# Ledger of designs, part 134: peptides against a protein of PDB entry 5EIB

Target 1, 366 residues: chain A of PDB entry 5EIB
Amino acid sequence: VDLEPGTMDSVRSGPFGQIFRPDNFVFGQSGAGNNWAKGHYTEGAELVDSVLDVVRKESESCDCLQGFQLTHSLGGGTGSGMGTLLISKIREEYPDRIMNTFSVMPSPKVSDTVVEPYNATLSVHQLVENTDETYCIDNEALYDICFRTLKLTTPTYGDLNHLVSATMSGVTTCLRFPGQLNADLRKLAVNMVPFPRLHFFMPGFAPLTSRGSQQYRALTVPELTQQMFDSKNMMAACDPRHGRYLTVAAIFRGRMSMKEVDEQMLNVQNKNSSYFVEWIPNNVKTAVCDIPPRGLKMSATFIGNSTAIQELFKRISEQFTAMFRRKAFLHWYTGEGMDEMEFTEAESNMNDLVSEYQQYQDATAD
Target 2, 366 residues: chain A of PDB entry 5EIB as posed
Amino acid sequence: VDLEPGTMDSVRSGPFGQIFRPDNFVFGQSGAGNNWAKGHYTEGAELVDSVLDVVRKESESCDCLQGFQLTHSLGGGTGSGMGTLLISKIREEYPDRIMNTFSVMPSPKVSDTVVEPYNATLSVHQLVENTDETYSIDNEALYDICFRTLKLTTPTYGDLNHLVSATMSGVTTCLRFPGQLNADLRKLAVNMVPFPRLHFFMPGFAPLTSRGSQQYRALTVPELTQQMFDSKNMMAACDPRHGRYLTVAAIFRGRMSMKEVDEQMLNVQNKNSSYFVEWIPNNVKTAVCDIPPRGLKMSATFIGNSTAIQELFKRISEQFTAMFRRKAFLHWYTGEGMDEMEFTEAESNMNDLVSEYQQYQDATAD

## One batch from the design tools (peptide; made by RFdiffusion4, then SolubleMPNN)

Design b2_p16_6_s3 (from b2_p16_6, 5 letters changed)
Fold by OpenDDE base, seed 4:
Structure b2_p16_6_s3 (fold): chain B 366 residues (1-366), chain A 16 residues (1-16)
Amino acid sequence: as target 1 above (366 residues)
Amino acid sequence: APQPVKGHIGKRAQRR
């Protein structure tokens, strides 16, 4: 789905364009112009019913519909505005199904799109209410990985998208291979989301490899385990040491000893015990899949529900506030039928979410 | 310094 045809033409002409049904390419002509309100109230609202018709048709063809997975950006107008409109409409029609998202968080290190903090804040407000589980894929973190870890002097969207694809492949491993932990979206939510609003995940991946880097770095299980808990391997720009883990899932891939994995996972928990809440029993889950990712002997993927994710929301809130106090570009949103009060409501709800994470960070066992 | 990817904001929003 896009509000512009060019993205659909790029996907269709790509090496995997034939895996999608032609009738499932729904697109507009006008685009959102990086405006959330165009995605949500105007251009996106004109297209959403055509998307819902396709969603219904594909849902009816499912033997067992678990839920929905959206991949979108929060900095642009289409992914943010139309994506959150689509989530709301699907939630209304399928209230018993899981809503899962891969939400790409904006960063001024990656894009010069001035209004990204507005689009992100307005999107987070919708995601808090209308999703069950959201993977926070932060362009700040992706840029920092490319620049600091991968030593790329000028990271490209191709470099960032390689990290996104590795992360998405990692977190979906348990859904794609039988007999794994969190084998369905609902079990993932039950294990990862102890409080309904606190459903934002910090993903991480090891080993970190650049696109085209054939570094067959044979990592060991101890090295994978250590890298998964390193803040430099997180795809959200948060330091886990500034918060506490509510829940963790670790997904190992490749031929390895389950006993060695369990020993290393116990060791890393014990070394980092101050960074876990003590009042959620058995809050770390581990899976091992014998099938490695393409081009790797082994990998590890991390899913963390951490109170440290408030650092990401604080960064967006600070950027939002700096623009909103100046009323910068507000007329572009209000001119599409949006109320200025929705900005203040979205800011308030995101600040409430930050306060909720802090409350659970400071909570002790009675 | 790595330059951020240039995005275009609001070009079509101003034409309605």
Scores: peptide ipSAE 0.014, ipTM 0.434, DockQ to the pose 0.017
Fold by OpenDDE base, seed 2:
Structure b2_p16_6_s3 (fold): chain B 366 residues (1-366), chain A 16 residues (1-16)
Amino acid sequence: as target 1 above (366 residues)
Amino acid sequence: APQPVKGHIGKRAQRR
């Protein structure tokens, strides 16, 4: 789905364009112009019913529909505005199904789009209410990984998207392959989300390997485990050491000893015990899948529900507040039918979310 | 309609 045809044509003409049904390409002509309100109330609202018809058709073809997975950006107008409209409409029609998102967080390091803080804040407000699981993929963290870890002097969207695709492949492993942990979307939510509003995950991947060097890294289970818990491997720009893990999932892929995985996972928890909440028992889940990712002998994918994610929301909130106090560009949103109240409600809900994460960070077992 | 920003994609990450 896109409000611009060019993106869809690029996918259709690409090497994998034939994996999607032609009738499942739903697109507009005008685009959202990086305006959440155009995505949510005007251009996106004109297209949403045609998308829902496709969603219904594909849902009816499922023997066992678990839920939905949306991949979108929060900095643009289409992914943010229309994406959250779709989430709302799907939630209304399928209230008993899991809503999962891969939400790309905007960063001033990657984009010069001035209104990204508005689009992100308005989107986060919708995600708090209408999603069950959200993977926070921060373009800042992806850029920093590409530059610092992968030693790419000029990171491209191709390099960022490589990290995203590796992460998406990792977190969906248990859904696609028989594993020791038979994960479905609902079981993942039960294991990862102790409080309904606190469903924002920091993903991580190991090994972080550039496209040109994939052939040479046989990491060990200890090295994978150590890298997976390293703050530099987190795809959200927050430091886990500034917060506490509520829950963690680790997905190992490849031929390895389950005993060695369990030993290393216990060791890393014990070494980092101060960074876990003590009042959630058995809050780390480990899965092993014998099937490695393409081009790697083994990998590990990290999913963290950490109170440190509040750093990401605080960054967005600070940027939002600095713009909103000046009413900068506000007329472009209000001109599409939005009220200024929707901005203050979205800001308030995001600040409440930050306060909730802080409360659970400071909570003791007593 | 007024476009909020001149570029859909941030100039930094598109440099091939």
Scores: peptide ipSAE 0.036, ipTM 0.472, DockQ to the pose 0.016
Fold by OpenDDE base, seed 3:
Structure b2_p16_6_s3 (fold): chain B 366 residues (1-366), chain A 16 residues (1-16)
Amino acid sequence: as target 1 above (366 residues)
Amino acid sequence: APQPVKGHIGKRAQRR
């Protein structure tokens, strides 16, 4: 789905473009112009019914519909505005199904789109209410990984998208291979989301290795485990050491010892015990899939529900507030049928979410 | 940095 036609041609021309039905390419002509309100109330609202018709048709063809997976950006107008409109409409029609998102957070390091803080804040407001699981993929973290860890002097969208693809492949491993932990979206939610509003995940992937260092790095379970818990490997721009993990899932892939995985996972928890909440028993889950990802002997994928994710929301909120106090560009949103109160409500709900994460960070077992 | 493109209400980084 897109409000621009050219995105569909890129998907069709891709190596996997033929796996998608031609009729499932729903697109507009005008685009959202980086305006959430165009995505949500005007251009997106004109297209949403055509998307819902496809969603219904594909849902009816499923032997066992678990839920929905959306991949979108929160900085743009289409992914943010129309994406959240689509989430709300799907939630209304399928209230018992899991809503899972891969939500790309905007960063000034990656984009110069001035209104990204508005689009992100308005999107987060919708995601808090209408999703069950949201993987926070932060363009700031992706850029920093590409630059600092991968030693890419000029990171491209291709480099960022490679990290996204590796992460998406990792977190969906248990859904794609039988007999794994979190083998369905609902089990993932039960294990990862102790509180319904606190469903924003910090993903991570290992190995992340620069081209120049690949020949010198052994792929071992200890190294994967150490890197997976390193703050520099988080795909969200927050430091886990500034918060506490509510829940963690680790997904190992490749031929390895289960015993060694269990030993290393126990060791990393014990070494980092201060960064876990003590009042959630068995809050770290581990899965091992014998099938490695393409081009690697082994990998590990991290899913963290951490109170440190509030740093990401605070960054967006600060940027939002600095623009909103000046009423900068508001007329572009209000001209599409938005009320100024929707900005204040979205800001409030995001600040409430930050406060909720802080409350659970400060909570004790006593 | 990616090259900026002109949007309706903002610029967006171009794919390199």
Scores: peptide ipSAE 0.006, ipTM 0.408, DockQ to the pose 0.016
Fold by OpenDDE base, seed 5:
Structure b2_p16_6_s3 (fold): chain B 366 residues (1-366), chain A 16 residues (1-16)
Amino acid sequence: as target 1 above (366 residues)
Amino acid sequence: APQPVKGHIGKRAQRR
């Protein structure tokens, strides 16, 4: 789905374009112009019914519908505005199904789009209410991984999207290979989301290795485990040491010893015990799939529900507040029929979410 | 109005 036809042509002409049904390409002509309100109330609203018709048709063809997965950007107009409209409409029609998102967070280090803080805040407001699980993929963290860890001098969107694809492949491993931990979206939610609003995940992937160092790196379970818990491997620009893990899932892929995995996972928890809440028993889950990802002997994917995610929301909130106090560009949103009250409500709800994460960070077993 | 730099696929990430 896109509000611009050229995106669909790019997907269709791509190496995997033929895996999608032609009738499932729904697109507009005008685009959203990086305006959330165009995506949500005008251009996106004109297209949403055509998307819902496709969603219904595909849902009816499922033997057992678990839920929905949306991949979108929160900095743009289509992914943010129309994406959250679709989430809302799908939630209304399928209230008993899981809503899962891969939400790409904007960063001023990666994009010059000045209105990204508005689009992100308005999107987060919708995601808090209408999603069950959200993987926070931060363009700042992706850029820093590409530059610092992968030693890419000039990271491209292709380099960032490679990390996104590796992460998405990792977190969906249990859904694609039967008999694993979190084998369905609902079990993932039950294991990862102890409090309904606190459903924003910090994903991470290992191994991350520069091209120059690949030949010298042994892939071992200890090294994967250590790298997976390193703050530099988080796909969200948060330091887990500034918060506490509510829940963790670790997904190992490849031929390895279950005993060695369990030993290393216990060791990393014990070494980092101060960064876990003590009042959620058995809050770390581990899965091992014997099928490695393409091109690797083994990998580990991390999913963290951490109170440190508040750093990401605080960053967006600060940027939002600095613009909104000046009423900067607000007329672009109000001109599409949006009320200023929705900005204030979105800001408030995101600040409440930050406060909730802080409350659970400071909570004790007493 | 600064036209929002459409993050077209294949553009380089701009470091500030």
Scores: peptide ipSAE 0.037, ipTM 0.473, DockQ to the pose 0.017

Design b2_p16_7_s1 (from b2_p16_7, 7 letters changed)
Fold by OpenDDE base, seed 5:
Structure b2_p16_7_s1 (fold): chain B 366 residues (1-366), chain A 16 residues (1-16)
Amino acid sequence: as target 1 above (366 residues)
Amino acid sequence: INPNMGIFIELYDAPP
């Protein structure tokens, strides 16, 4: 789905364009111009019914629909505005189904779009209320991984997208291969989300290796385990050492010893025990799939529900507040029929979310 | 990811 036809043409002409049904391409004629309000109230609102018709048709073809997964950017007008509109409308129509998202967080290091803090804040407000699970993919973290870890001098969107695709493939492993831990979206939510509003995940992937070092690296379970918990391997720009894990899932892929995995997972938990809440028993889940990812002998994917995610929301909130106090570009949003009150509500809800994470970070077992 | 990317929606059916 896009408000611009050119994106659909690019997907169709791409190496995987033929895997999509032609009727499942829904596009507008006028883009959102990086404006959340255009995506949510005007241009996106005109297109939403056409998307919902496709969603209904595909839902009817399912034997047992579990839920939906949406991938979008929170920096742009289409992904943020229309994406959150779609999430809301799908939630209204399918209230008993899981809503999962991969939400790409904006970064001033990667994009020069000045209104990204508005689009992100307005989107997070919707995601708090209308999603069950949100994987936070931070363009800042992706850029830092590409530059520092992968040793790419000038990271491109292609380089960032490669990391995203690897992470998405990792976290969805259990959904794609039956009989694994978290084999369904609801079970994942039950295991990962102890408190309904605290459903924003920090994903991570291992191995992350520079091209120059690939030939010298042995892939071992201990190395994967260590890297998976390393702050430098997180796809969200927050340090897990500044918070506490509420829940963790680790998904190993490849031929390995379950015993060795369990030993290493226990070791890393014990070594990092100060970074876990003590009042949630058995809050680390481990899965092993014997099917490795393409081009690797083994991998590990990390899903962390950490109170450190508040660092990401604080960053966005600070940028939002600095812009909103000046009423900068606000007329672009209000001109599309948006009320200023929605900005204040979104800011408030994000600040409440930060406060909730902090509360659970500071909580002790009674 | 490009901030100008579209939206992708996937449906998850029951595992086989």
Scores: peptide ipSAE 0.321, ipTM 0.818, DockQ to the pose 0.726
Fold by OpenDDE base, seed 4:
Structure b2_p16_7_s1 (fold): chain B 366 residues (1-366), chain A 16 residues (1-16)
Amino acid sequence: as target 1 above (366 residues)
Amino acid sequence: INPNMGIFIELYDAPP
């Protein structure tokens, strides 16, 4: 789905364009112009019914619909505004189904779009209320990985998209291969989300290796396990050491010993015990799939529900506040039918979410 | 990811 036809033509003409049904390409004629309000109230609102008709048709073809997965950017007007509108409308129509998202967080290091903090804050407000599970893919973290870890002097969108694709493939491993941990979306939610509003995940991937070092690096279970818990391998720009893990899932891929995985996972938990809440028993889950990802012998994918994710929301809130205090560009949003009160409500709800994470970070076992 | 990326929606069916 896009408000611009050019993106759809690129996907259709691409190497995988034929895997999609032609009728499942829904596109507008007028883009959102990086404006959340255009995506949510005007241009996106005109297209939403056509998307919902396709969703209904595809849902009727399912034998047992578990839920929905939406991938979108929170910086752009289409992904943020129209994406959150779609999430809301799908949630209203299918309240008993799981809503899962891959939500890409904006960064001024990656994009010069001035209004991204508005689009992100308005989107987070919707995601808090209308999703069951949200993977936070932070462009800040992706940029930092490309620059610091991969040693790319000038990271491109292609470099960032490669990391996103690897992460998405990793976290969906259990859904794609039978007999795995969290084999369905609901079981994932039950294991990962102890409190309904605290459903934002910090994904991570290992190995992350520069092109010059790839040939010399042995991939071992201890190295994968160590890298999964390293802040430098997180796809959200948060330091896990500044918070506490509520829940963790680790997905290993490749031919390895389950015993060795269990031993290394126990060792890393014991070494990092101060960074886990003690009042959630058995809060670390591990899965092993014998099928490696393409081009790797072994990998590990991390899913963390950590109170440290408040750092991501604080960053967005600070950027939002700096613009909103000046009333910068507000007329572009209000001119599309949005109320200025929605900005203050969204800011308030995001600050409440930060406060909730902090409360559980400071909580002790009685 | 490009801020101008489209929206992708996937439906998950239960395995048979």
Scores: peptide ipSAE 0.318, ipTM 0.819, DockQ to the pose 0.733
Fold by OpenDDE base, seed 1:
Structure b2_p16_7_s1 (fold): chain B 366 residues (1-366), chain A 16 residues (1-16)
Amino acid sequence: as target 1 above (366 residues)
Amino acid sequence: INPNMGIFIELYDAPP
């Protein structure tokens, strides 16, 4: 789905364009112009019914619909505004199904779009209320991984998208292969989300290796386990060492010893015990899938529900506040039918979310 | 990811 036809044409002409049904391409003629309000109230609102018709049709073809996964950017007007509108409408129609998202967070290191803090804040306000699980994919973290870890001098969107694709493939492994932990979206939510509003995850992936070093590294279970818990491998721009994990899931892929995985997972938890809450029992879950990812012998994917994710929201909030105090570009949103109060409500809800994470970070087993 | 990317919606059916 896009408000601009050009993105859809690129997907259709791409190597995987044939895997999508032509009728499942829904697009507008007028883009959102990086304006959340255009995506949510005007241009996106005109297109939403057409998207819902496709969603209904595909839902009817499912034998046992678990839920929905939406991938979108919070910086752009379409992904942010129309994406959150779709989430709301799908939730209204399917209240008993899981809503999962991969939400791409904006970064000034990657994009010069000045209104991204507005789009992100307005989107987070919707995601807090209308999603069950949100994977935070931070363009800042992706850029830093590409530059520091992968040794790419000038990271491209192609390089960032490769990391996102690997991560998405990793976190969905249990949903795609039988006999795994978290084999359904609801079980994942139960294991990962101890508090309904605190459903924002930091994903991580291992191995992350530069092209020059790939040939010399033997991938081992200990190395994968160490790498996936390394703060440098998180796809969200926060340091887990500044917070505490509420819950963790680790998904290993490839032929490996379950015993070795369990031993290494226990070892890494013990080494990092200060970075876990002590009052949630059995808060680390491990899965192993015998099927490796394409081009790798083995991998590990990390899903963390950490109070450190508040650093990401604080960054967005600070940028938002700096713009909103000046009423910078606000007329672009109000002109599409938004009230200034909606900005204040969104800011407040995001600040409340930060406060909730901090509360549980500071909580002790009394 | 490009901030101007479109929206992708996937449906999850029963696990295999």
Scores: peptide ipSAE 0.317, ipTM 0.815, DockQ to the pose 0.718
Fold by OpenDDE base, seed 3:
Structure b2_p16_7_s1 (fold): chain B 366 residues (1-366), chain A 16 residues (1-16)
Amino acid sequence: as target 1 above (366 residues)
Amino acid sequence: INPNMGIFIELYDAPP
């Protein structure tokens, strides 16, 4: 789905374009112009029914629909505005189904779009209420991984997209292969989300290795485990050492010993025990899939529900507040039928979310 | 990653 037609042509012409049904390409003509309100109230609202018709049709073809996964950007008007509109409408129609998102967080390091703080804040407000699971993919974290870890001097969107694709493939492994831990979206939510509003995940992937170092690096279970818990491997721009893990899932892929995985996972938990909440028992889940990802012998994907994610929301909130105090660009949003109170409500809800994470970070078993 | 990236929706059916 896009409000711009050019994106659809790129997908259709791509190596996987034929796997999608032609009728499942829904696109507009005008774009959202990086305006959440255009995506949510005007251009997106005109297209939403056509998307819902496709969703209904595909839902009817499912034998047992578990839920939906939406991938979108929170910086752009389409992904943020129309994406959250779709999430709301799908939630209304399918209230008993899981809503899972991969939500790309904006960063000034990657984009020059000045209104990204508005789009992100307004989107987070919707995601808090209408999603069950949200994987936070931070463009800042991705850029830093590409530059610092992968040693790419000039990271491209292609380089960033590769990291996202690897992460998405990793976190969905259990959903795609039978007999695994978290084999359905609901079980994943039950395991990962102890508190309904605190459903924002820090994903991570291992191995992350520069091209120059690939030939010298043995992929071992200990190395994957260590790297997966390294703050430098997080796809969200927050330091897990500044918070506590409420829950963790680790998904290993490739031919490896389950015993070795269990031993290394126990070791990393024990070494990092101060970074876990003590009052949630069995809060680390591990899955192993014998099928490696393409081009790797083995990998590990990390899903962390950490109170450190508040750093991401604080960053967005600070940027939002700085713009909103000046009433910068507000007329672009209000002119599309948005109320100024919705900005204040969104800011308040995000600040409440930050406060909730902090409360659970400071909570003790006593 | 592109701030103007489109929206992708996937439906998850029960594994067989």
Scores: peptide ipSAE 0.325, ipTM 0.824, DockQ to the pose 0.713

